Peptides against a protein of PDB entry 6FRK. Designs and how they scored, part 300

Target 1, 411 residues: chain A of PDB entry 6FRK
Amino acid sequence: NEEVLNAMLKEVCTALLEADVNIKLVKQLRENVKSAIDLEEMASGLNKRKMIQHAVFKELVKLVDPGVKAWTPTKGKQNVIMFVGLQGSGKTTTCSKLAYYYQRKGWKTCLICADTFRAGAFDQLKQNATKARIPFYGSYTEMDPVIIASEGVEKFKNENFEIIIVDTSGRHKQEDSLFEEMLQVANAIQPDNIVYVMDASIGQACEAQAKAFKDKVDVASVIVTKLDGHAKGGGALSAVAATKSPIIFIGTGEHIDDFEPFKTQPFISKLLGMGDIEGLIDKVNELKLDDNEALIEKLKHGQFTLRDMYEQFQNIMKMGPFSQILGMIPGFGTDFMSKGNEQESMARLKKLMTIMDSMNDQELDSTDGAKVFSKQPGRIQRVARGSGVSTRDVQELLTQYTKFAQMVKKM

## One batch from the design tools (peptide; made by RFdiffusion4, then SolubleMPNN)

Design b2_p29_3_s3 (from b2_p29_3, 20 letters changed)
Fold by OpenDDE base, seed 5:
Structure b2_p29_3_s3 (fold): chain B 411 residues (1-411), chain A 29 residues (1-29)
Amino acid sequence: as target 1 above (411 residues)
Amino acid sequence: MEEEEKKKKELEKLKELRLLYELFQKVLE
C-alpha cells in the first residue's frame, strides 16, 4: 500500500513540476498529502487514485489561499491602484484590462502612465485606452514618474474618478533603482492597492521575483497573466506563497475582454488537468446557448444549413477565446488550439460570417447550400462583391460547409 | 436529486457542444 501511494505521489509531483509548481511547494504538498491520507482507509478498497487526487486538490487550494481577504474598491470613493511588475509581464495590457473591467461595471475609471523608462509606454497605454474609451494621463516630456503619477492622480481625483490605475516602469532585472522609483511613486500617491503582475510563463522564477517585489513594496494583490498559453499556472502558487497576497484576476488572452476574476476551485482543477466543468456550465448559462438544443437536434437528423453554421460561429464568438472553452473541458489539452494564433482563428470566423451576411435566406436555409451555389455560379460572384472578398474566399467557405455537412450526415 | 439531474443534463449538453466544436475545428483546419 505505501509503495502504491509513493508511486502515485511521484506521478502527481512530476505533473506539478511540469506545471511550473515550485519544487519546495511540491515537496511540502507531498508530505502534507502523505500525512492526510489514512493508509488503513486506503486498504479498504476505496479508489486510491480518487483519494490521492482529492487530497492533492485540497492542499493546492490551501496553497493558493493566503488567508487574507482581497482588497475591493469602494463605490463613490477615489480608489488608487498602483501596478508593479517586470517588463514583459503584461503589466501595461493588464492595466487596460482592469480599467475596462471596472468601466463595464459602471465605475468611473481612468489610466495613468508613469512609465518614463520605456519610450513607447505612453503611446501603448494611450492606444489601448483610446480603443476602450478610457480616460488617460501621461507625459511625453516629463521624465520623473513621481511627478507624472502625482499630477495624474490629483487631476483624476479632482474630476471625481472612482478607479485610478497607475502603470509604473518595468525592468528586465531586479534593479535597486527600480524598487527605489516604485517606492517613491507609492509614497507620493499613497495607493489603496498595489498589484503585482506576474507572467505565468516564467515558471520556476516566479517565487524569487514575487519575493523581491514584496520585500521592497507593499504588494497587496496579484494578477497572473498569459494563462492562455502552455503555462499551466503553477507559478501562481509561488507568487501567493511569496507575497502572502491573493490572486484577484487572471489574464487569459490578448484581447481586452480576456480578463476575469480569479476563482480558486476552477484554477486548481485546470492545473490538475481536471478541467473546469462548473465554470464551463456557468459560461454556457450566461451566454443563453439554449439555441444549441435546436442545432443539436438538427445535427442528429443529419440536417445542417449555412444559417446553422452562422449561428454556431456567433456562439463561438460570444463564448470568447476558443482555447479557454476547450481548456475548461476535461481531457482537452491546451495544445488543441496551440497550432493556430487564436486571434487568426477568430479573424477567420469573422471573415466567414461577413461572407454569410451577404447571402440571402434561400442560400442560408438550404439543406444543400453548396449545391445552390454550384447550380448558379452568379450567386458566388454576388456574395463575393457584397462582402468585399474574392470568389475564391466564398468557394473556400462553401467547401468547408460541405465538409461539415457531410460529417453531420455520417453522425 | 433535481440538482444532480440538472447537472447531468448540463453535462450532456456540454459533451454535445464539445463534439460540435471538435467538428468545427476540423473544418477550419
Scores: peptide ipSAE 0.028, ipTM 0.511, DockQ to the pose 0.213
Fold by OpenDDE base, seed 3:
Structure b2_p29_3_s3 (fold): chain B 411 residues (1-411), chain A 29 residues (1-29)
Amino acid sequence: as target 1 above (411 residues)
Amino acid sequence: MEEEEKKKKELEKLKELRLLYELFQKVLE
């Protein structure tokens, strides 16, 4: 029994290390799991694998809980949120995502660019803020981030903004000058919350970076970014351990809406490759995917048209980064789509939709769309000319449609 | 009864998502 436990724990520990969980945390987890598993209960014929998975899950949940309640903004108050983090952490993008999140929730939200170090930081913030219709402040001439932050906070306080987000300078390295600047800004604006933004893709470096920030500034919240990539998020555990601060949000992609409140259970489930069924259901409910009941009924009857395929492509496009959706499905690893493949895939879907936009209702609504085209090859040439593609591209679409329609008939 | 209907609707949505996924995978192939 102990040998079997040790073998299974070795597999779990390997998987956690491959998920960028810190080696120290993995060791502690292994000891805690060993102490929590009654070897006598394992002898009683219980599924040893499920018991170990449950014990591991429970210990990971504890590692994500810093024992501190997350800060939440107070409605009708002026809440100043200061962002800190390294350059390339996704800090500036995350400021815009958080601002957009609160704006969509009906909060009067604004952005301040106190990044004077990076050329074009203010232009980038302005572009993002304008696109999201978020009020912003910054300077092209002022070089002191303390002055910009103070003036911006004062301005937006006077205008009765409820959420005032301050983006600070990032550096490529942990430099004392950066931390001094952050302290000066923090002292000047007296933020209600300091958010550390961490890139999940830095793996084992997460602990050291998070600690360096916490040792210099009073980090009260963590946001983890780039969880859309190969980063399984194990570094998030290191950030919580080092900062003793809760994860409040996660960045799950490049879009402004690829941002969600942190949920412990779904996150740990994803980290273990168990998927996130709850988050998947929530995401599908939020998307208000068009009345798919009619589609489900058609699919149950083995009916699938080119229009049905078009509607599914629209639904996929509405879902955003499909890699996120895949990572929520149990048994699909987060590694299934590289970022490069996703953009290419979305471009391919858009191309296919453009071809279908040149089809007529008879072609789109036929239960055997491929047969309509095979009986009258002149339709392929018409669609190809109408969509500006080759006849081969139209034939490829029809081949894909036929594969789907055959799959639907087997369901 | 309401919890069973809710669970049934959730299961139907999951089946739909799985189908969307299978469709998407085959488009990417």
Scores: peptide ipSAE 0.026, ipTM 0.531, DockQ to the pose 0.117
Fold by OpenDDE base, seed 1:
Structure b2_p29_3_s3 (fold): chain B 411 residues (1-411), chain A 29 residues (1-29)
Amino acid sequence: as target 1 above (411 residues)
Amino acid sequence: MEEEEKKKKELEKLKELRLLYELFQKVLE
């Protein structure tokens, strides 16, 4: 029994190490799991695998819980949120994502660029803020981040903003000068919350980085970025352990909407490769994909139109990145689509939809759309001209539709 | 029992959706 337990724990520990979980945390988890498993209950014919998986899951849930309640902004007050983190962590993008999140919730939100070290930092923030219609402050001439942060905070306080987000300088290395600058900014603006932004892709370096930030500034919240199928979320455990601060949000891609509140259970489920069935159900329910019942019923009858294909492309586009959706389904590896293939696939879907926008109802609602076009080749030329594409592109769409409709008939 | 049946139906819908996505992926390749 102990040999079987040790073998199964070795497999789990290997998988966690491959998921960038810190070696010390994996060792501690192994000891905690061993202490939590009753070997006598394991001998009595209980599913040993399920018992170990449950014990591992329970201990991982404890590792992401710092035992501290997350800070939340107060409605009708001026909440100053300072962002800290390394260059390339996604900090500036995350500031915009958080600002957009609160704006969509009806908060009066603004952004301040106090990054004077990085050339084009203010232009990047301004571009992101303008695209999201978020008010912003910064300078092209002022080089002191304390002055910019103080002036920006004062301006937006006087304008009765509720959420005031301050982006700071991030450097490539943990330099004492960076931490001194962050401390000076923090002392000047007196933030209600300091958010550490961490890149999940840095793996075993997460602990040392998170600790270095916590030792210099009063980090109260963590945001983990680049959790887009490739980053194994194990670094998040290291950040919580080092900062003793809760993860409040995760960044799941490059889009401004690729940002969600942190949920412990779905995160640990994904980390263990169990998928996120709950999050997928929630996402399906939010999208009112109930119209899929009509599609599913048509699919069962082997009926599939160009309109049905268009509606499903809309559903795919509404659900967000295809890789993320697939990664929520158990047994689809996160690597099922490489990042490059996903953007290309979404661009291809959008192109196909644009072609279908130039089709008429008779063409879209035909149970044999390809035959409608084959009988009257002038339709292909009309659709091609209407959508600004070649006749070849329309023929390729019809070929793809025909392949899909044939697969549906075999279901 | 009703909540388990609802979850089971939702899981079946998700499997059908999965199959649809697999088909779309093959068409997009």
Scores: peptide ipSAE 0.026, ipTM 0.506, DockQ to the pose 0.202
Fold by OpenDDE base, seed 4:
Structure b2_p29_3_s3 (fold): chain B 411 residues (1-411), chain A 29 residues (1-29)
Amino acid sequence: as target 1 above (411 residues)
Amino acid sequence: MEEEEKKKKELEKLKELRLLYELFQKVLE
C-alpha cells in the first residue's frame, strides 16, 4: 500500500512540477497528502487512486486559499482599483478586460492610463477602451503619473463612476524606481484595491516576482494572465503563497472577453489535467444548444446528413472561443487550436455554411448527400453559382462531409 | 442516484461535444 501511494504521489508531483508548481510547494503537498491519507482506509477496498486524487485536490485547494477574503467593489460607491505588474505581464490588456467585465455587469466603469514611461501606452489604452466603449482618461503631455492618476481619479469620482481602474507603468525588470513610482501613485490616489498582474508563462519565476511586488506595494489581489498557452497555472500557487492575496480573475486569452472570475475548484481540476467539466456543462447550458439528443440518436444509427453538419457548425459558432471550451475538456491540451487558427477556422466554417445555404432540402436531408451530388453533377454547379464559390469548393465540402459521415458510421 | 444519472448524462453530452470537436478539427485540416 505504501509503495502504491509513493508511486502515485511521484506521478502527481511530476505533473505538478510540469505545471510550473514551485518545488517547495510540491514537497509540502506530498508530505501533507501522506499525512492526510489513512493507509487503513486504503486497505478497506476503496479506490486508492480516487482517495489519493481527492487528498491531492484538497491540499491544492488549501494552497490557492490565502486565508483572506477577496476585496469586492461596493455598488453605488466609488471604487479605485490600481493595477501593478511588469511590462509584458498583460497588465494593460487586463485593465481593459476588468473594466469590460464590470461594465457588462452594469457598473459605471472607467480607465485611467498613468503609464508615462512607455511610448504609445495611452494610445493603446484609448484604442482598447474605445473598442469596448469604456470611458478613459490620460495625457499626451503630462509626464508625472501621480498627476495623471490624481486628476483622472478626481474627474471620475466627480462624475460618479463606480469602478475607477488605474493602469500604471510597467518595467522589463524589477527596478527600485518602478516601485517608488507605484508607491507615489498609491499614496496619491488611495486605492481601495491594488491588483498584481502576473504572467503564468514565467513558470518558476512567479514566486520571486510576486514576492518582490508584495514586499514593496500592498498587493491585495492577484490576476493571472496567459492561461491559454502552455502554462497550466502552477505559478498562480506561487503568487498566492508569496503575496498572501487571493486570485480574483484569470486571463484565458487575448480577446477582451477571455476573462473570468477565479474559481478554485475548476482551476485545480484544470491544473491536474482533469479539465473543467462543471464549467463546460454550465457553458453548454448557458448557450442553450439545441437538444443534441436527436443528433446523438442519429449518430448511433450511423445517420449523418448535411443538415446535421450545418446544425453542428451553428452550435460551434454559438460556443464562442473554441479554445476555451476545448481547454475545459479532459485530455484536450491547450495546444489543440492556436487562437490564430480559431479565427481562420471560424471563417472556414462560415464559408462552408454559406455553401450549404445554397443547397435544397433534398440535398441537406439526404442520408447520403455526397451520392445525391455524384448522381447529378448539375447540383454542384447550381450550389456553386448560388453561393458564389467554385465547383471545387463544393466538391471539397462534399469530400469533408463524406469523411465525417464515414467516421460516424464507424462509431 | 438521480445526481449520478444527471452527471452520467452530462458526461455523455461532453463526450459528444468532444467528438464534434474532433470531427470539426478533421474537417478544418
Scores: peptide ipSAE 0.025, ipTM 0.536, DockQ to the pose 0.195

Design b2_p29_3_s4 (from b2_p29_3, 19 letters changed)
Fold by OpenDDE base, seed 1:
Structure b2_p29_3_s4 (fold): chain B 411 residues (1-411), chain A 29 residues (1-29)
Amino acid sequence: as target 1 above (411 residues)
Amino acid sequence: EEEEKLEKELLEELRKLRLLYLLFQEALE
C-alpha cells in the first residue's frame, strides 16, 4: 500500500512540476498529502486514486488561499489602484483589462500612465484606453513618474472618478532603481491597493520574482497573466506563497475581455488537467444552447440555410475563443486550436456576418440560398453595396455556404 | 448522478459544437 501511494504521489508530483509548480511547494504538498491520507482507509478497498486526487486537490486549494481577504473597491469612493510588475508580464494590458472590467460594471474608471522609462508606453496605454473608451492621463514630456502619477491622481480625484488605475514602469531585470521608483510613486499617491502582475509562463522564476516585489513594495493583490494555451498556472501558487496576497483576476488571452475574476476550484481543476466543468456549465448556460437543438435537428435532416449559418456564427462568437472552451473539456488539450488561426477565423466570421446582415429574409431562409443568388445576380450586387464589400466577397460567402451545406448533408 | 448526466449531455452538445466549428473552419479555408 505504501509503495502504491508513493508511486501515485510520484506521478502527481511529476505532473505538478511539469505544471511549473515550485519544487519546494511540491515537496511540502507531498508531505501534507501523506499526512492527510489514512493508510488504513486505503487498505479497505476505497478507490486509492480518487482519495489521492482529493487529498492533492484539497492541499492545492490551501496553497492558493493566503488566508487574507481580497481588497475590493468601495462604491462612491475614490479608489487608487497601483500596478507593479516586470516588463513583458502583461502589466499595461492588464491595467486596461481591469479598467474595462470595472467600467462594464458601472464604475467611473480611468487610467494613468506613469511609465516614463519605456519608449511608447504612453502611446500603448492611450491606444488601449481609446479602444475601450476609458479616460486616460499621461505625459510625453514629463520624465518623473511621481509627478505624472500625482497630477493624474489629483485630476481624476477632482473629477470624482471611483477607480483610478496607475500603471508604473516595468523593467526586464529586478533592479533596485525600479523598486525605488515604485516606492516613490506609492508614497506620493498613497494607493488603496497595490497589484502585482505576474506572467505565468516564467515557471520556476515566479517565486523569486514575487518575493523581490513583496520585499520592496506592499503588494496586496496578485493578477496572473498568460493563462491561455500552454500556461500551466503553477507559478500562481508560487506568487501566493511569496506575496501572501490573494489572486484577484486572471488574464486568459490577448483580448480586453480575456479577463476574469479568479476562482480557486476551476483553477485547481485546470492545473490538474481535470478541466473546468463549472466554467463550462456556466459558459454553456450563457450561450442558451437550447436553440442549437433545433439546428442539430435541421442538420440531421440535411436542411441548412444562410440564417442557420448566421446563427451558428453568432454562437461561435458568443463562445469567445473556442480554444478556451475546448480546454475546459476534460481530455481535450489546450493545443487543439492554434491561437493564430482562431483570431483570424473570428475576424473572417465577423466579415461574413456583416455580408449576411445585408441579405433579406427570402435570401436567408432559402434552403438553396446559392440558387436564389444565381438566378438573380442583381441580389449579389445589392448585398455587396449594402455591406461595403466586393461582389467577389459575396460570391465567396455563397461558395463557403454551399461547401458547408454539402458537408452537413454527409453527416 | 444528475451532475454526471448533465456533464455527459453538456459534453455531447460541446462535441456537436466542435464538429460544427471544425466544419466552419474548413469552409473558411
Scores: peptide ipSAE 0.063, ipTM 0.607, DockQ to the pose 0.225; fails the geometry check
Fold by OpenDDE base, seed 5:
Structure b2_p29_3_s4 (fold): chain B 411 residues (1-411), chain A 29 residues (1-29)
Amino acid sequence: as target 1 above (411 residues)
Amino acid sequence: EEEEKLEKELLEELRKLRLLYLLFQEALE
């Protein structure tokens, strides 16, 4: 029984190390799991694998809980949130995601770019903020981040903003000067919360980096980025252990909406390859899949219109990154869609939908939509002009529809 | 038991959606 336990624990420890969990944490977890498992209960014929998985799950949940309540903004007050983290961590993108999250929740939110080190940092923030209709502040001429941060915070305080997010410089090679700059900014603006942004892909380096930030700046919250289906979340455990600060949000993709509040149970379940059943249920309930039964029934009858195609494109677009949904299903490998192909596919779908928005009901509801256009070529020219595309783009859409409708008829 | 049933139904719907998505990807190539 002890040999079987040790073999199973070795397999779990290997999987956790492969998930970039720190070797010290894996060793401690192994000892804690061994101490929590009653060997006599294991002898009684209980599913030893389920018992070990439950014990591992429970210990991982404890590692993600720092025992400190997460900071939350106060409604009707001015809340200053300072972001810190390495270059390439996704910090600037995460500032925009957090600002957009609070804006969608009805908070008066703004962004400040105090990154004077990276060329184009302000342009990137400005582009993201403008797309999301978030007010922003920064300078092309001021080189002191303390001045920019102070002026921006003062401006937005005077305008009664509730959420004031300050993005700072991320430097990799000049750690001491970066930490001094961050401390000067923090002292000048007196933030209500300091958020450390960590890239999940840096793996075993997470502990040392998170500790270096915590030792210099009073990090109170962690955000983990690049937690896509492929991202090894094990570094998040190291960040919590080193900072003694809760993970408050996770970044799950490149879109501004690919940002969610951190949930412990789903995260640990995903880390163990058990899937995220709760998140999957929530996500599917948000999708109102009841409308898909009618389509599946039409598909079974070999009926497929341009409107049916449009509705399915809308459903796919509403799902967001379909790779994330698939990555929540137990046993579906994360390899199913490369990220690059998904964004390109979504852009293609949106273009096709824009073309179909210029079609009339007779064209959309025809069981032979391609034949309607082939009989009257003037329809292609009308749709092309209405959607601002070439006649070739409309013909390509009709060709794709025809291919799909033929596949549906063979099902 | 209700949760297991809901999970099973959900997995079946997701499999259908995946099939549709794959068919759409193949049609868009």
Scores: peptide ipSAE 0.044, ipTM 0.583, DockQ to the pose 0.234; fails the geometry check
Fold by OpenDDE base, seed 4:
Structure b2_p29_3_s4 (fold): chain B 411 residues (1-411), chain A 29 residues (1-29)
Amino acid sequence: as target 1 above (411 residues)
Amino acid sequence: EEEEKLEKELLEELRKLRLLYLLFQEALE
């Protein structure tokens, strides 16, 4: 029984290490699980695997609990949130995601760019903020981040903003000059919350990085980014352990809406490859996929129109990064969709939909759409002109439709 | 039992969605 337990614990420890959980935490977890499992209860014929998984799950839940309540903004007050983190952590993108999250919840939200070090930082923030219709502040001429942050915070306080997010300069390395600048900004604006943004993809380096920030700056919250596809999120445990601060949100993709409040149970379930059934139910309910029964029925009958394809492209676009949904399904590994392929695929889908927007009902509702266009080549030229694309692009769409319709008929 | 049934139905729908998505990826390549 002890040999079986040790073998199963070795597999779990290997899986946790492959999920970027820090080796010290994995060792501690192994000892805690060993101490929590009664070997006599394991002998009673209970599924040993389920028992070990449950013990591991309980210990992982404890590791993501810092024992400190997360800061929450107060409605009707001016809440200043300062962001800190390395360059490439997704900090600037996460500022926009958090601003958009609160704006969608009915908070009067704004963004301040206090990154004077990176060329084009303000242009990038302005572009993101403008796309999301979020008010923003920054300067093209002021080089002191303390002045920009102070002026921006004062401006938005006077305008009765409830959520004031301040993005700071990042560096490629932990430099004393970066920490001095962050402290000067923090002292000037007196933030209600300091958020450390961490990239989950840095693996075993998460602990050392998170500790270096906590040792210099009063980090009160953590946001973990790049939990899309490849990052299993084990670095989040290291961030909590090092900062003693709760994870408040996670970034799950590149879109502005690829951002959600941190939930402990779903996160640990996903980390263990058990899936996130609750998040999946929520996501499916948000998608109103009830219309998918009609599609599945049509697919079963081998009937697939250009309109059916258009509706499915709309559904895929509403789903956002499909890799997130796949990562919520038990037994589907995160490796299914490379990040680059998903954005390119979404851009392709949007282009194809724009071409289909120039099609008429007869073309869209035909059970043999490709044949309708092949019989009257003038239709291809009309659609190409209407959508501003080449006749080749329309022919490629029809080729893709034909390929898909053939696959549907084989199902 | 109702929760397990709903979970199973949801998992089946998601498998179908995944299959559709894979088919769309192959069609877009």
Scores: peptide ipSAE 0.057, ipTM 0.601, DockQ to the pose 0.285; fails the geometry check
Fold by OpenDDE base, seed 2:
Structure b2_p29_3_s4 (fold): chain B 411 residues (1-411), chain A 29 residues (1-29)
Amino acid sequence: as target 1 above (411 residues)
Amino acid sequence: EEEEKLEKELLEELRKLRLLYLLFQEALE
């Protein structure tokens, strides 16, 4: 029994090390798991593997919990959020993602560029902010980040902004001058939260970097970036351990919407390669898939209408990035679908839905929609005119529908 | 047991949705 336990723990420890979990944390986890497992209960016929997995999961959850409640912005107040982190950590992009996240939730949000060190920092922030329609402040001429940050915070406070995000200079090296600048900015603007942005792809360097920031700046929150594809997120555990601060959000790609609130259970499940069952449950519940049972039953009988196709397109669009959903399924890596193909597919789906919005109930509910249009070509012209597309675009939709309906009949 | 059952049901539904999505991708190409 002890040999089996030690073998399984060795596999888990190896997997955690391969996920960039710090070796000290992995050792501590191993000891804690050994102490939590009653070997006598293992003898009683419980699935030893399930018991060990559960013990490992519980101990990883504890490692992600710093025992400190995450700061949350207060509605109707002015919340100043200062971002700190190394150059290349994704800090500037993450500022925009966080601003966009709060804006979409109905917060009056703005961005301040207090990065005077990096050439083009303000242009990059301005570009991101403009694309997201987020108000921004910065200077092309002012070289003191304290002045820029102070003026920007004052401006947006006077304009009754609720979320004021301040991006600071990042450097490639942990230089004392950078930390002094960060302290001067923090003292001037008196932030309600200081967010450390960490790149998960830096692996074993996560602990040392996070510690260096925490030792100099009062980091209260962590955001982990580049949790797309290659980074298994073990560096996040190192950041929590070093900063004693909660992870509040994760960045899951390059797009402004590749940003989500941190959830402990899904993160640990993904770290262990177990998938995100909770996130799957949440997504499935959000879709009200009970309404899809009738559709699945129709599909089993080889019945598929243009309306059924439209409803499925709506479901796919509601699910959001399908790559995220696939990444939640155990045994499916995050890389299974390239993000580029997904956005193009969504644009195609939206175009097809716009064409179908010009169809009538007889056309949508026909089990042979293509035949309805083929028998009365005037329908194609009507739909084309109604949707502002060519007759060819409508014919292409009908061809795609026919192809799909044939595939469904083979299932 | 109820959580495991719910998990299985959800995984089956997700597999069906994935299959539908793959079919849609193939149809849209």
Scores: peptide ipSAE 0.023, ipTM 0.445, DockQ to the pose 0.243

